# Designs tried in a protein design run: peptides against a protein of PDB entry 6CSU. Part 107

Target 1, 51 residues: chain A of PDB entry 6CSU
Amino acid sequence: GALEELRGQYIKAVKKIKCDMLRYIQESKERAAEMVKAEVLRERQETARKM

## One batch from the design tools (peptide; made by RFdiffusion4, then SolubleMPNN)

Design b2_p30_5_s2 (from b2_p30_5, 12 letters changed)
Fold by OpenDDE base, seed 4:
Structure b2_p30_5_s2 (fold): chain B 51 residues (1-51), chain C 51 residues (1-51), chain A 30 residues (1-30)
Amino acid sequence: as target 1 above (51 residues)
Amino acid sequence: as target 1 above (51 residues)
Amino acid sequence: MAEKYLEEVEEMNERVLKRIDEELEELENF
């Protein structure tokens, strides 16, 4: 009935939000890691250039 | 009625979740901004040191 | 480099917020 459908919609919405945030957190971590890797690479290249 | 009240409660609950997520996102943004500031500062200090 | 990271974070934030808003809209319109 309407109550079950409403409950279902609520649960669905919450699950979607949770999924979006988990993905966001994961992507954020990946971007941070990529930035660090790129920085380290740049620093190594600069060091090599100066040697 | 009870169904409308429950719907209102569900919407309110989801909005609260959204607020919590917005806070997390805001904190993430602030961390990113601080990383930018730190990088700019390091670059300026490095430039000054090399001059 | 950190500027690029910040830009990427902002883009991610916008996408996530948009999806959350859409999900809220679906619930509100049910």
Scores: peptide ipSAE 0.171, ipTM 0.611, DockQ to the pose 0.852
Fold by OpenDDE base, seed 3:
Structure b2_p30_5_s2 (fold): chain B 51 residues (1-51), chain C 51 residues (1-51), chain A 30 residues (1-30)
Amino acid sequence: as target 1 above (51 residues)
Amino acid sequence: as target 1 above (51 residues)
Amino acid sequence: MAEKYLEEVEEMNERVLKRIDEELEELENF
């Protein structure tokens, strides 16, 4: 009935939002990791130049 | 009626979830801005060392 | 480097907000 359909729409909306946020968090972590990797590489190169 | 009340409650719940996600996104943006600020400082210091 | 990261974060934020708004609109118009 109408109540079950409405409940279904609510659950669907919540699940979609959850999925969007999980994807956002994962992509954000990946971008941050790449930035750290680039910084570490630069630091290692600077250390090598000072040796 | 009961259907309209439940619909209102579901919309309210989804809006609350949205607000929680917006807060997380805002905090993420602030962290990114601090990383930019730190990187600009490092770049300026590196430029000064090369002068 | 960090400037590019910030730009990417802003683009991600815009995409996520758009999707959430669309999902909420579907519920509000059901």
Scores: peptide ipSAE 0.172, ipTM 0.617, DockQ to the pose 0.800
Fold by OpenDDE base, seed 1:
Structure b2_p30_5_s2 (fold): chain B 51 residues (1-51), chain C 51 residues (1-51), chain A 30 residues (1-30)
Amino acid sequence: as target 1 above (51 residues)
Amino acid sequence: as target 1 above (51 residues)
Amino acid sequence: MAEKYLEEVEEMNERVLKRIDEELEELENF
């Protein structure tokens, strides 16, 4: 009935948000790791030139 | 009625989850920026020691 | 690099928030 359907909509919304959060966390970690690696390499080169 | 009240409660709960995610995103953004800055500083120092 | 990284983070945030808003809209208008 209407109550069960409403509950279903709530659960559906929560599950979608959960999936979005998990994806966000994973993608953020991957990008952060890549940015740190790239920055480390760049800074080593720049620091060496300044020395 | 009871159905409208329950609907309101579900919407409120989902909005709370959204707020929690917004807080996480904000905190994650701040941590990411600080992580990059800190890594840059550490690498400059480490590179200088190796030169 | 930091500025580009932050820009990419902001773009991801906007996409995620848009999806959440759409999911909320489905519930609110059910």
Scores: peptide ipSAE 0.169, ipTM 0.614, DockQ to the pose 0.621; fails the geometry check
Fold by OpenDDE base, seed 2:
Structure b2_p30_5_s2 (fold): chain B 51 residues (1-51), chain C 51 residues (1-51), chain A 30 residues (1-30)
Amino acid sequence: as target 1 above (51 residues)
Amino acid sequence: as target 1 above (51 residues)
Amino acid sequence: MAEKYLEEVEEMNERVLKRIDEELEELENF
């Protein structure tokens, strides 16, 4: 009935938002790790040249 | 009626989740910038000690 | 380099927010 359909729509919306956020968090962590690694390497090289 | 009220409650709940996610995203962006700056600083200090 | 990272984050944010808005719209228009 209408109540079950409405409940289904709510659950669907919440699950989609949850999935979007999980994907965002995973991708963000991966990019952050790569960014830090790249910056560390660049900084080592720059510092070494100045020393 | 009860159905319209429930619909309103579900919409409100999803909007709340959206707001929570927006806040998380904003905080994540700020932490990302601070993370990079902190790592660069630590690397400079470590490299300087080794040179 | 941090600027490029922030740009990527902003692009990700825009995509996620767009999807969330669409998902919310589906519920609001049900």
Scores: peptide ipSAE 0.168, ipTM 0.614, DockQ to the pose 0.642

Design b2_p30_5_s3 (from b2_p30_5, 12 letters changed)
Fold by OpenDDE base, seed 5:
Structure b2_p30_5_s3 (fold): chain B 51 residues (1-51), chain C 51 residues (1-51), chain A 30 residues (1-30)
Amino acid sequence: as target 1 above (51 residues)
Amino acid sequence: as target 1 above (51 residues)
Amino acid sequence: MAEEYLKEVEEMGERVLKEIDKVIEELENA
């Protein structure tokens, strides 16, 4: 019925939000790794220049 | 009625997910900044030692 | 340290996902 259909739609919407969050988490991990690596490399260069 | 209650449950669910996501984003950013800073400091020491 | 951070991020994500699953379960059982 209408109630079951609406319930299904709500559940589907929430599951989509979950998927969006999963993607964000994955991208966040990747960005974090890249950011740390890049910053370390830049700092090596800067520190070496100052020595 | 049942439809209004279901709608309320959906809204509550979405709000909860939103809050969880915002919290995750905030905490991840804070820890990322902290970890980058720590890595930079360690790398400064290591680089300086090797020079 | 980066690896440790990534592990922490993963653990945080998993906790949030579990909470979302609980929310979905509540909606599915309503």
Scores: peptide ipSAE 0.212, ipTM 0.656, DockQ to the pose 0.644; fails the geometry check
Fold by OpenDDE base, seed 4:
Structure b2_p30_5_s3 (fold): chain B 51 residues (1-51), chain C 51 residues (1-51), chain A 30 residues (1-30)
Amino acid sequence: as target 1 above (51 residues)
Amino acid sequence: as target 1 above (51 residues)
Amino acid sequence: MAEEYLKEVEEMGERVLKEIDKVIEELENA
């Protein structure tokens, strides 16, 4: 019925949100790692130029 | 009725997910900033010792 | 230090995912 159909749609929507968040978390970890590496490298170069 | 209650449950679920993700994002950013600051400081010290 | 941060971020992410799973379960059992 209409209630079951709507319930199914809500569950599907929440599952999609979960998947999107899983991907976001994974990508954020990867980006964070790369940002740290890049910043350390820039800082090393900057320090070397100033010393 | 049942439809309104189900809608309410969905909205509540989405709000909770939103709050959890906002907290995760905020905390991860704060920790990232602290980690970067510490790493930059360490790198400066290491570079200074080696030059 | 970066590795420690990444580990913490991973653990935080896992906690969030577990909470989302609970929300899904509650909705599925409604």
Scores: peptide ipSAE 0.213, ipTM 0.652, DockQ to the pose 0.633; fails the geometry check
Fold by OpenDDE base, seed 3:
Structure b2_p30_5_s3 (fold): chain B 51 residues (1-51), chain C 51 residues (1-51), chain A 30 residues (1-30)
Amino acid sequence: as target 1 above (51 residues)
Amino acid sequence: as target 1 above (51 residues)
Amino acid sequence: MAEEYLKEVEEMGERVLKEIDKVIEELENA
């Protein structure tokens, strides 16, 4: 019935939100790794210039 | 009725997901800041020892 | 050190996903 169909639509919507969150988490990890790598490189260069 | 209850459950679910995601973002940012700070300090020390 | 941070981020993400799954389960059993 109509109630069961709506329930199915709500579940589908929540599952889509879950997928979006998964993607965000994955992208966040990738950005974090790159941020640390870049910071280490910049700091080495800065320290070397001061020595 | 049943329809209002189902709608309420959906809204509650979405709000919870939003809150959990905001918390995750906030905590990840805080930890990232501390990680970068610690990495910079360690890298300065390491570079200085090599100079 | 960066690996430890990434592991922690991964664990945080897994906890969030687990909580979302509980929400879905509650909706499915309503």
Scores: peptide ipSAE 0.212, ipTM 0.653, DockQ to the pose 0.640; fails the geometry check
Fold by OpenDDE base, seed 2:
Structure b2_p30_5_s3 (fold): chain B 51 residues (1-51), chain C 51 residues (1-51), chain A 30 residues (1-30)
Amino acid sequence: as target 1 above (51 residues)
Amino acid sequence: as target 1 above (51 residues)
Amino acid sequence: MAEEYLKEVEEMGERVLKEIDKVIEELENA
């Protein structure tokens, strides 16, 4: 009925919010990974200068 | 009635998710700030060693 | 240090996702 349909719409909306959060978390992880990559490269260069 | 109760449950769920998102964002920023602080201190120490 | 940040972001993300799953479950069982 109408109540079940509305309930379904609410569940769908919350699942959409979950997907948006997953995307945000993934983007945050990607930014952190890029920072790690940059640090590793700098460290390797510094080590090379000291050799 | 049942419709108002279901609506209330949905609103409550969305508000909780919003709070969780805000907390996650804030904590992530705090950890990033701590990392930057540590990096600045290490850079200052390295500069001092080269003086 | 960035590795530690990455780990913390992942752990916090997992906790948030678990809480959202609980909210979804509650709504699905209503």
Scores: peptide ipSAE 0.214, ipTM 0.653, DockQ to the pose 0.822; fails the geometry check

Design b2_p30_5_s4 (from b2_p30_5, 13 letters changed)
Fold by OpenDDE base, seed 3:
Structure b2_p30_5_s4 (fold): chain B 51 residues (1-51), chain C 51 residues (1-51), chain A 30 residues (1-30)
Amino acid sequence: as target 1 above (51 residues)
Amino acid sequence: as target 1 above (51 residues)
Amino acid sequence: MAEEYLKEIEKLNEDVLKKIDEVLQELEDA
């Protein structure tokens, strides 16, 4: 019935939000690792050029 | 009626979850920004010390 | 500053927030 369907929609919505957050965390970590490596290299080169 | 009340309860619960996740994202962003600043400083200093 | 890194994180955050908003909107419109 309508109540069971609504409950199902709520559970589905919560699971979807959870999945979005897990994806955010994973993608954020991966992107951070990549960008930090690139930035570290750039900063080392920039500092070296100034010395 | 009871159906509308139940719907309202689920919507309210999901909105609460959204708020908690927004807070987590904001805090994560702030920590990331501070981490980047600290890393840039450390890398500049480390490179400078090696030259 | 690692401006490119921050821009990428901001973009990622915005994309995730939009997805969350879409899920909430679907529930509210049900």
Scores: peptide ipSAE 0.130, ipTM 0.539, DockQ to the pose 0.634
Fold by OpenDDE base, seed 1:
Structure b2_p30_5_s4 (fold): chain B 51 residues (1-51), chain C 51 residues (1-51), chain A 30 residues (1-30)
Amino acid sequence: as target 1 above (51 residues)
Amino acid sequence: as target 1 above (51 residues)
Amino acid sequence: MAEEYLKEIEKLNEDVLKKIDEVLQELEDA
């Protein structure tokens, strides 16, 4: 019925949002790690040039 | 009725997920900035010692 | 009525994801 169908869509939608959120969290962490790695490399080079 | 209650529960859940995600993103950005700042400082010092 | 609720669900999901994407894009561009 309408209630069961709506409930099914509710659960499906929430699960999808949860999965997307987890993926975005993971991607955010990866981007942060890459940012740090890139900055570390640049800072090493910049500091070396100033020495 | 049951349908309205279920709809309300869904909207409430989605709003919570949205808020949690936005808060996470903001906190993640702040942590990333502080992590980069700290790492830059350490790398400058380490590189200087190796020169 | 159920069909209208389903449409609202779909729209709400899209809006949430768009807002998340916008904030993520701001973070990526920073």
Scores: peptide ipSAE 0.099, ipTM 0.518, DockQ to the pose 0.033
Fold by OpenDDE base, seed 4:
Structure b2_p30_5_s4 (fold): chain B 51 residues (1-51), chain C 51 residues (1-51), chain A 30 residues (1-30)
Amino acid sequence: as target 1 above (51 residues)
Amino acid sequence: as target 1 above (51 residues)
Amino acid sequence: MAEEYLKEIEKLNEDVLKKIDEVLQELEDA
């Protein structure tokens, strides 16, 4: 019925939010690793120039 | 009624997921900032010793 | 050091995912 259909829609919506969050988490982890790597490289260059 | 309760449950679930995601984002940013800060300091020391 | 950070993020991710799963389960059991 209408109530069961709406319940299904709500569950589907929440699952979509979960999937979006999982994707964000994975991407954020990858970006964080790249940011650290880039920062280390930049710092090496700056330190080398200043010394 | 049942429809209102179901809607309430959906809203509660969405709010909880949103809060968890925001907390995750905030904590990940703080940890990333501290890790970069520590890495920069260590890299300066290593570069200074090697040069 | 980046590896230690990533390990900590993985732990955080696991904790968040568990919380999301609990919320989803509450909806599915309603």
Scores: peptide ipSAE 0.138, ipTM 0.555, DockQ to the pose 0.634
Fold by OpenDDE base, seed 5:
Structure b2_p30_5_s4 (fold): chain B 51 residues (1-51), chain C 51 residues (1-51), chain A 30 residues (1-30)
Amino acid sequence: as target 1 above (51 residues)
Amino acid sequence: as target 1 above (51 residues)
Amino acid sequence: MAEEYLKEIEKLNEDVLKKIDEVLQELEDA
């Protein structure tokens, strides 16, 4: 009935938000790791040139 | 009734997710910045010692 | 580079938060 349908809609909406959050978290972690690696490489070069 | 209770549960769930995301966002920004700075510093020292 | 990364994170965060707020508002107005 109407209650079951609404429950389904609410569950679906919550799941979507949760999935969006998890995706954000995953992408954020990956980008952070990549940025750190890139920065480390650049810093190696800069430090080496200055010594 | 059951409908109002269900609606309340949905709102509560969504608000919880929102709060979790806000907290994660804030923490992730801070950790990302700190991690990059720390890695740069460590790499400077390591590179310097090896040259 | 850290600044660019932070900007990307902020943009993504804002987009997600907007979606959450929209869902909440729709539910509250129903």
Scores: peptide ipSAE 0.120, ipTM 0.539, DockQ to the pose 0.550

Design b2_p30_6_s1
Fold by OpenDDE base, seed 2:
Structure b2_p30_6_s1 (fold): chain B 51 residues (1-51), chain C 51 residues (1-51), chain A 30 residues (1-30)
Amino acid sequence: as target 1 above (51 residues)
Amino acid sequence: as target 1 above (51 residues)
Amino acid sequence: SPLEEKIEEQIKELEKESEEIVKKAKEKEE
């Protein structure tokens, strides 16, 4: 019935949001790691140039 | 009726989850920015010490 | 964020589908 359909849609949406959040967290961590690595390399060059 | 009330509850719950997620994303970006800033400062010291 | 936009779209679709379900349910009660 209509109530079961509404419940089903809610559960489906919540599960999708959860999956998307987990993926975002993982991808964000990977991007952050790469950004830090790149920044360290750039900073070494800039510091060396000024010395 | 009961159907409309349930619909309202589900929509409200989904909106809350959305808001919580957006807040987490914003806080994550702020933490990432602070991490990069801290890493830059540490790398300047380490590079300078080795020269 | 592309992910944020997708989630917002999913929420909007859920709201739309919920409204249609409520509409159909009321029509069947008549």
Scores: peptide ipSAE 0.084, ipTM 0.518, DockQ to the pose 0.736
Fold by OpenDDE base, seed 1:
Structure b2_p30_6_s1 (fold): chain B 51 residues (1-51), chain C 51 residues (1-51), chain A 30 residues (1-30)
Amino acid sequence: as target 1 above (51 residues)
Amino acid sequence: as target 1 above (51 residues)
Amino acid sequence: SPLEEKIEEQIKELEKESEEIVKKAKEKEE
């Protein structure tokens, strides 16, 4: 009935949001790793120029 | 009616989940920024020691 | 953010779909 359909829609929405969040976290970790690597390289150059 | 009230409760619950996830994202960004700062400081020291 | 926008769209979809469920249920009861 309508109650079961509403319940199903709620569960479906929550699951979609969860999946999107997990994907975001994974992609964010990858971007963060690359960003740190780039920052380390820039800082090495900056330190070398200042010394 | 009861069906409309249940619908409202489900929507409210999903919106709460959204808010919690957005807060997590914001806090994660702040932590990531601090980690990058710490890495920059460590790299400065490492570069200075190697030169 | 892109994720925020996606979540907002998902909530809007839930609101729309659930509204239709309630509407159809009322039509069948009358």
Scores: peptide ipSAE 0.352, ipTM 0.762, DockQ to the pose 0.751
Fold by OpenDDE base, seed 3:
Structure b2_p30_6_s1 (fold): chain B 51 residues (1-51), chain C 51 residues (1-51), chain A 30 residues (1-30)
Amino acid sequence: as target 1 above (51 residues)
Amino acid sequence: as target 1 above (51 residues)
Amino acid sequence: SPLEEKIEEQIKELEKESEEIVKKAKEKEE
């Protein structure tokens, strides 16, 4: 019935949010790691220029 | 330094997304509850009309 | 909710990992 369909839609939406959150976390970690690597590389290049 | 600032910005962003997603989930639950209530009321009204 | 708790724990772990990344980066520059 309509109530069961609505419940199903809600559960589906919650599962989607969970998946989206997990993907966001993973992508955020990857971006953060790359940003840190880029900063470290920049600092090393600056240090090298001072030598 | 720049690395510490980047870390701070990253952590701040993650916390913001956490809060936003938790709020979204809460609001979604509330909307779902209200939709269920509305559907139950509709069904009761239809049943009453058949009596 | 159980979902919210899992998400919170995952975010906490993400923060911990970010701290470790920063720590390792600092050690490489020293």
Scores: peptide ipSAE 0.076, ipTM 0.488, DockQ to the pose 0.156
Fold by OpenDDE base, seed 5:
Structure b2_p30_6_s1 (fold): chain B 51 residues (1-51), chain C 51 residues (1-51), chain A 30 residues (1-30)
Amino acid sequence: as target 1 above (51 residues)
Amino acid sequence: as target 1 above (51 residues)
Amino acid sequence: SPLEEKIEEQIKELEKESEEIVKKAKEKEE
């Protein structure tokens, strides 16, 4: 019935949000790591040019 | 009735999850920015000691 | 972010679907 359908929608919504959050977290970690690497490289290059 | 109550609970729960997610995202962005700043500072300090 | 926007759109759609379910259920009780 309508109650079961609504419960099903809730569970589905929660699962979807959870999956999207986990994906965001993973991608965010990867982006953060790449940003750090890129910044470190830029700093090293800048220093090398000054020496 | 029971259906309206369940609907209310569903919407409330989903909104809470949304808010929690958005808060996490905001905090994650801030942490990422601070991580980059910290890494840049450490790299500059390391370079300075080598010169 | 694009992902945030997608999630928000999904939530809005779920809210809409829930409202439609409630509407249909009320019509059935009448």
Scores: peptide ipSAE 0.081, ipTM 0.520, DockQ to the pose 0.729

Design b2_p30_6_s4
Fold by OpenDDE base, seed 1:
Structure b2_p30_6_s4 (fold): chain B 51 residues (1-51), chain C 51 residues (1-51), chain A 30 residues (1-30)
Amino acid sequence: as target 1 above (51 residues)
Amino acid sequence: as target 1 above (51 residues)
Amino acid sequence: SELLKRIEEEIEKLEKESTEIVEKAKKEEE
């Protein structure tokens, strides 16, 4: 019935959002790792110039 | 009626998830900025010691 | 922003499809 369909739609929507969040977290971690790596390399050069 | 109320509750719950995600993204950006800042400071010291 | 866009699309889909369910149920009562 209508109740079961509404419940099903809600659960499906929440599951989809959950999957999107997990993907976002993974991608964000990868971007953060690359950003830190790049910053470390840049800072090594900058520190060497200042020393 | 009860069916409309339930529909409204499900939509409200999903919109709440959206708001929580906005907050999570903002907090994640702040944490990432602090992590990069801390990494830069550590790298300055490490680079100085290696030179 | 892409995450938020996808979430907004899911909300819009839920709003649209749930309306159809409610309206269909009302017609079946009449």
Scores: peptide ipSAE 0.363, ipTM 0.765, DockQ to the pose 0.799
Fold by OpenDDE base, seed 3:
Structure b2_p30_6_s4 (fold): chain B 51 residues (1-51), chain C 51 residues (1-51), chain A 30 residues (1-30)
Amino acid sequence: as target 1 above (51 residues)
Amino acid sequence: as target 1 above (51 residues)
Amino acid sequence: SELLKRIEEEIEKLEKESTEIVEKAKKEEE
């Protein structure tokens, strides 16, 4: 009935949000790693130029 | 009625999840910024020592 | 962020579809 349908929609929404969050965490970790890598390389170059 | 009340509760719960996710994202960004800052400083020092 | 956008879209979907369920149930009870 309508009650079960509402419950189903809620559970589906929560599961979708959970999946989106997990994906965000994974993508965020990858972006952070690449950002750090790029920044480290840049800083090595800049520091070397200033020495 | 009971269905409207349940609907309201489900929507409220999902909105609460959204707020928790917003907070997580904000805190994650702050941690990432501090991590990059610390890494930059470390790399400047290490590069200088190796020059 | 894209995450927040997707979450907002999911909430909007829930709000819309749940309204339809409630309204349908009301009409069937009449």
Scores: peptide ipSAE 0.364, ipTM 0.765, DockQ to the pose 0.847
Fold by OpenDDE base, seed 2:
Structure b2_p30_6_s4 (fold): chain B 51 residues (1-51), chain C 51 residues (1-51), chain A 30 residues (1-30)
Amino acid sequence: as target 1 above (51 residues)
Amino acid sequence: as target 1 above (51 residues)
Amino acid sequence: SELLKRIEEEIEKLEKESTEIVEKAKKEEE
């Protein structure tokens, strides 16, 4: 009935949001790792130039 | 009625999840910025030691 | 944020589709 359909829609929405959040966390970690790598390389170059 | 109230509760719950995700994203950005800053300072020190 | 955009779209979908379920149930009780 309507009660079961509403419950089903809520659970589906929450599961979708959960999946989106997990994907965001994974992508964010990958971007952060790449940003740190790039910044480390840049800083080595700038520090070497000043030494 | 009961169906309208349940609908309202489900919508309120997912909106609360949205707010929690907003806060998580903001805090994640702040932590990432601080991590990059710390890594840059560490790399300056290590590069200088090797030069 | 693309994440927040997707969440907002999911909330909008839930609001729209849940309204239809409630309205259909009201008509079936009449």
Scores: peptide ipSAE 0.363, ipTM 0.765, DockQ to the pose 0.815
Fold by OpenDDE base, seed 5:
Structure b2_p30_6_s4 (fold): chain B 51 residues (1-51), chain C 51 residues (1-51), chain A 30 residues (1-30)
Amino acid sequence: as target 1 above (51 residues)
Amino acid sequence: as target 1 above (51 residues)
Amino acid sequence: SELLKRIEEEIEKLEKESTEIVEKAKKEEE
């Protein structure tokens, strides 16, 4: 019935949001790691130039 | 009626999830920035010790 | 963000489709 359909839609929506969030978290971690590496590299280069 | 009320509750719940995600995204950006700063600081300290 | 866009799209879908369910149920009770 309508109740079950609404419940189903809600659950489906929540599951999709969950999946999207998990993907975001994974991608965010990767981007953060890359940003750190890039910043460290830039810092090393700058330090080397000042020496 | 009861069905409309339930619909409203489901939509409200999903919107709350959205708000939670917005907050998480904001906090994650701040944490990423802090991690970068911390890593740069550590790199500078390590470089200084090796000199 | 793409995440927020996807979430908003999902909410919009839920709002639309749930409305259809409610309206159909009302019609069936008449």
Scores: peptide ipSAE 0.365, ipTM 0.766, DockQ to the pose 0.837

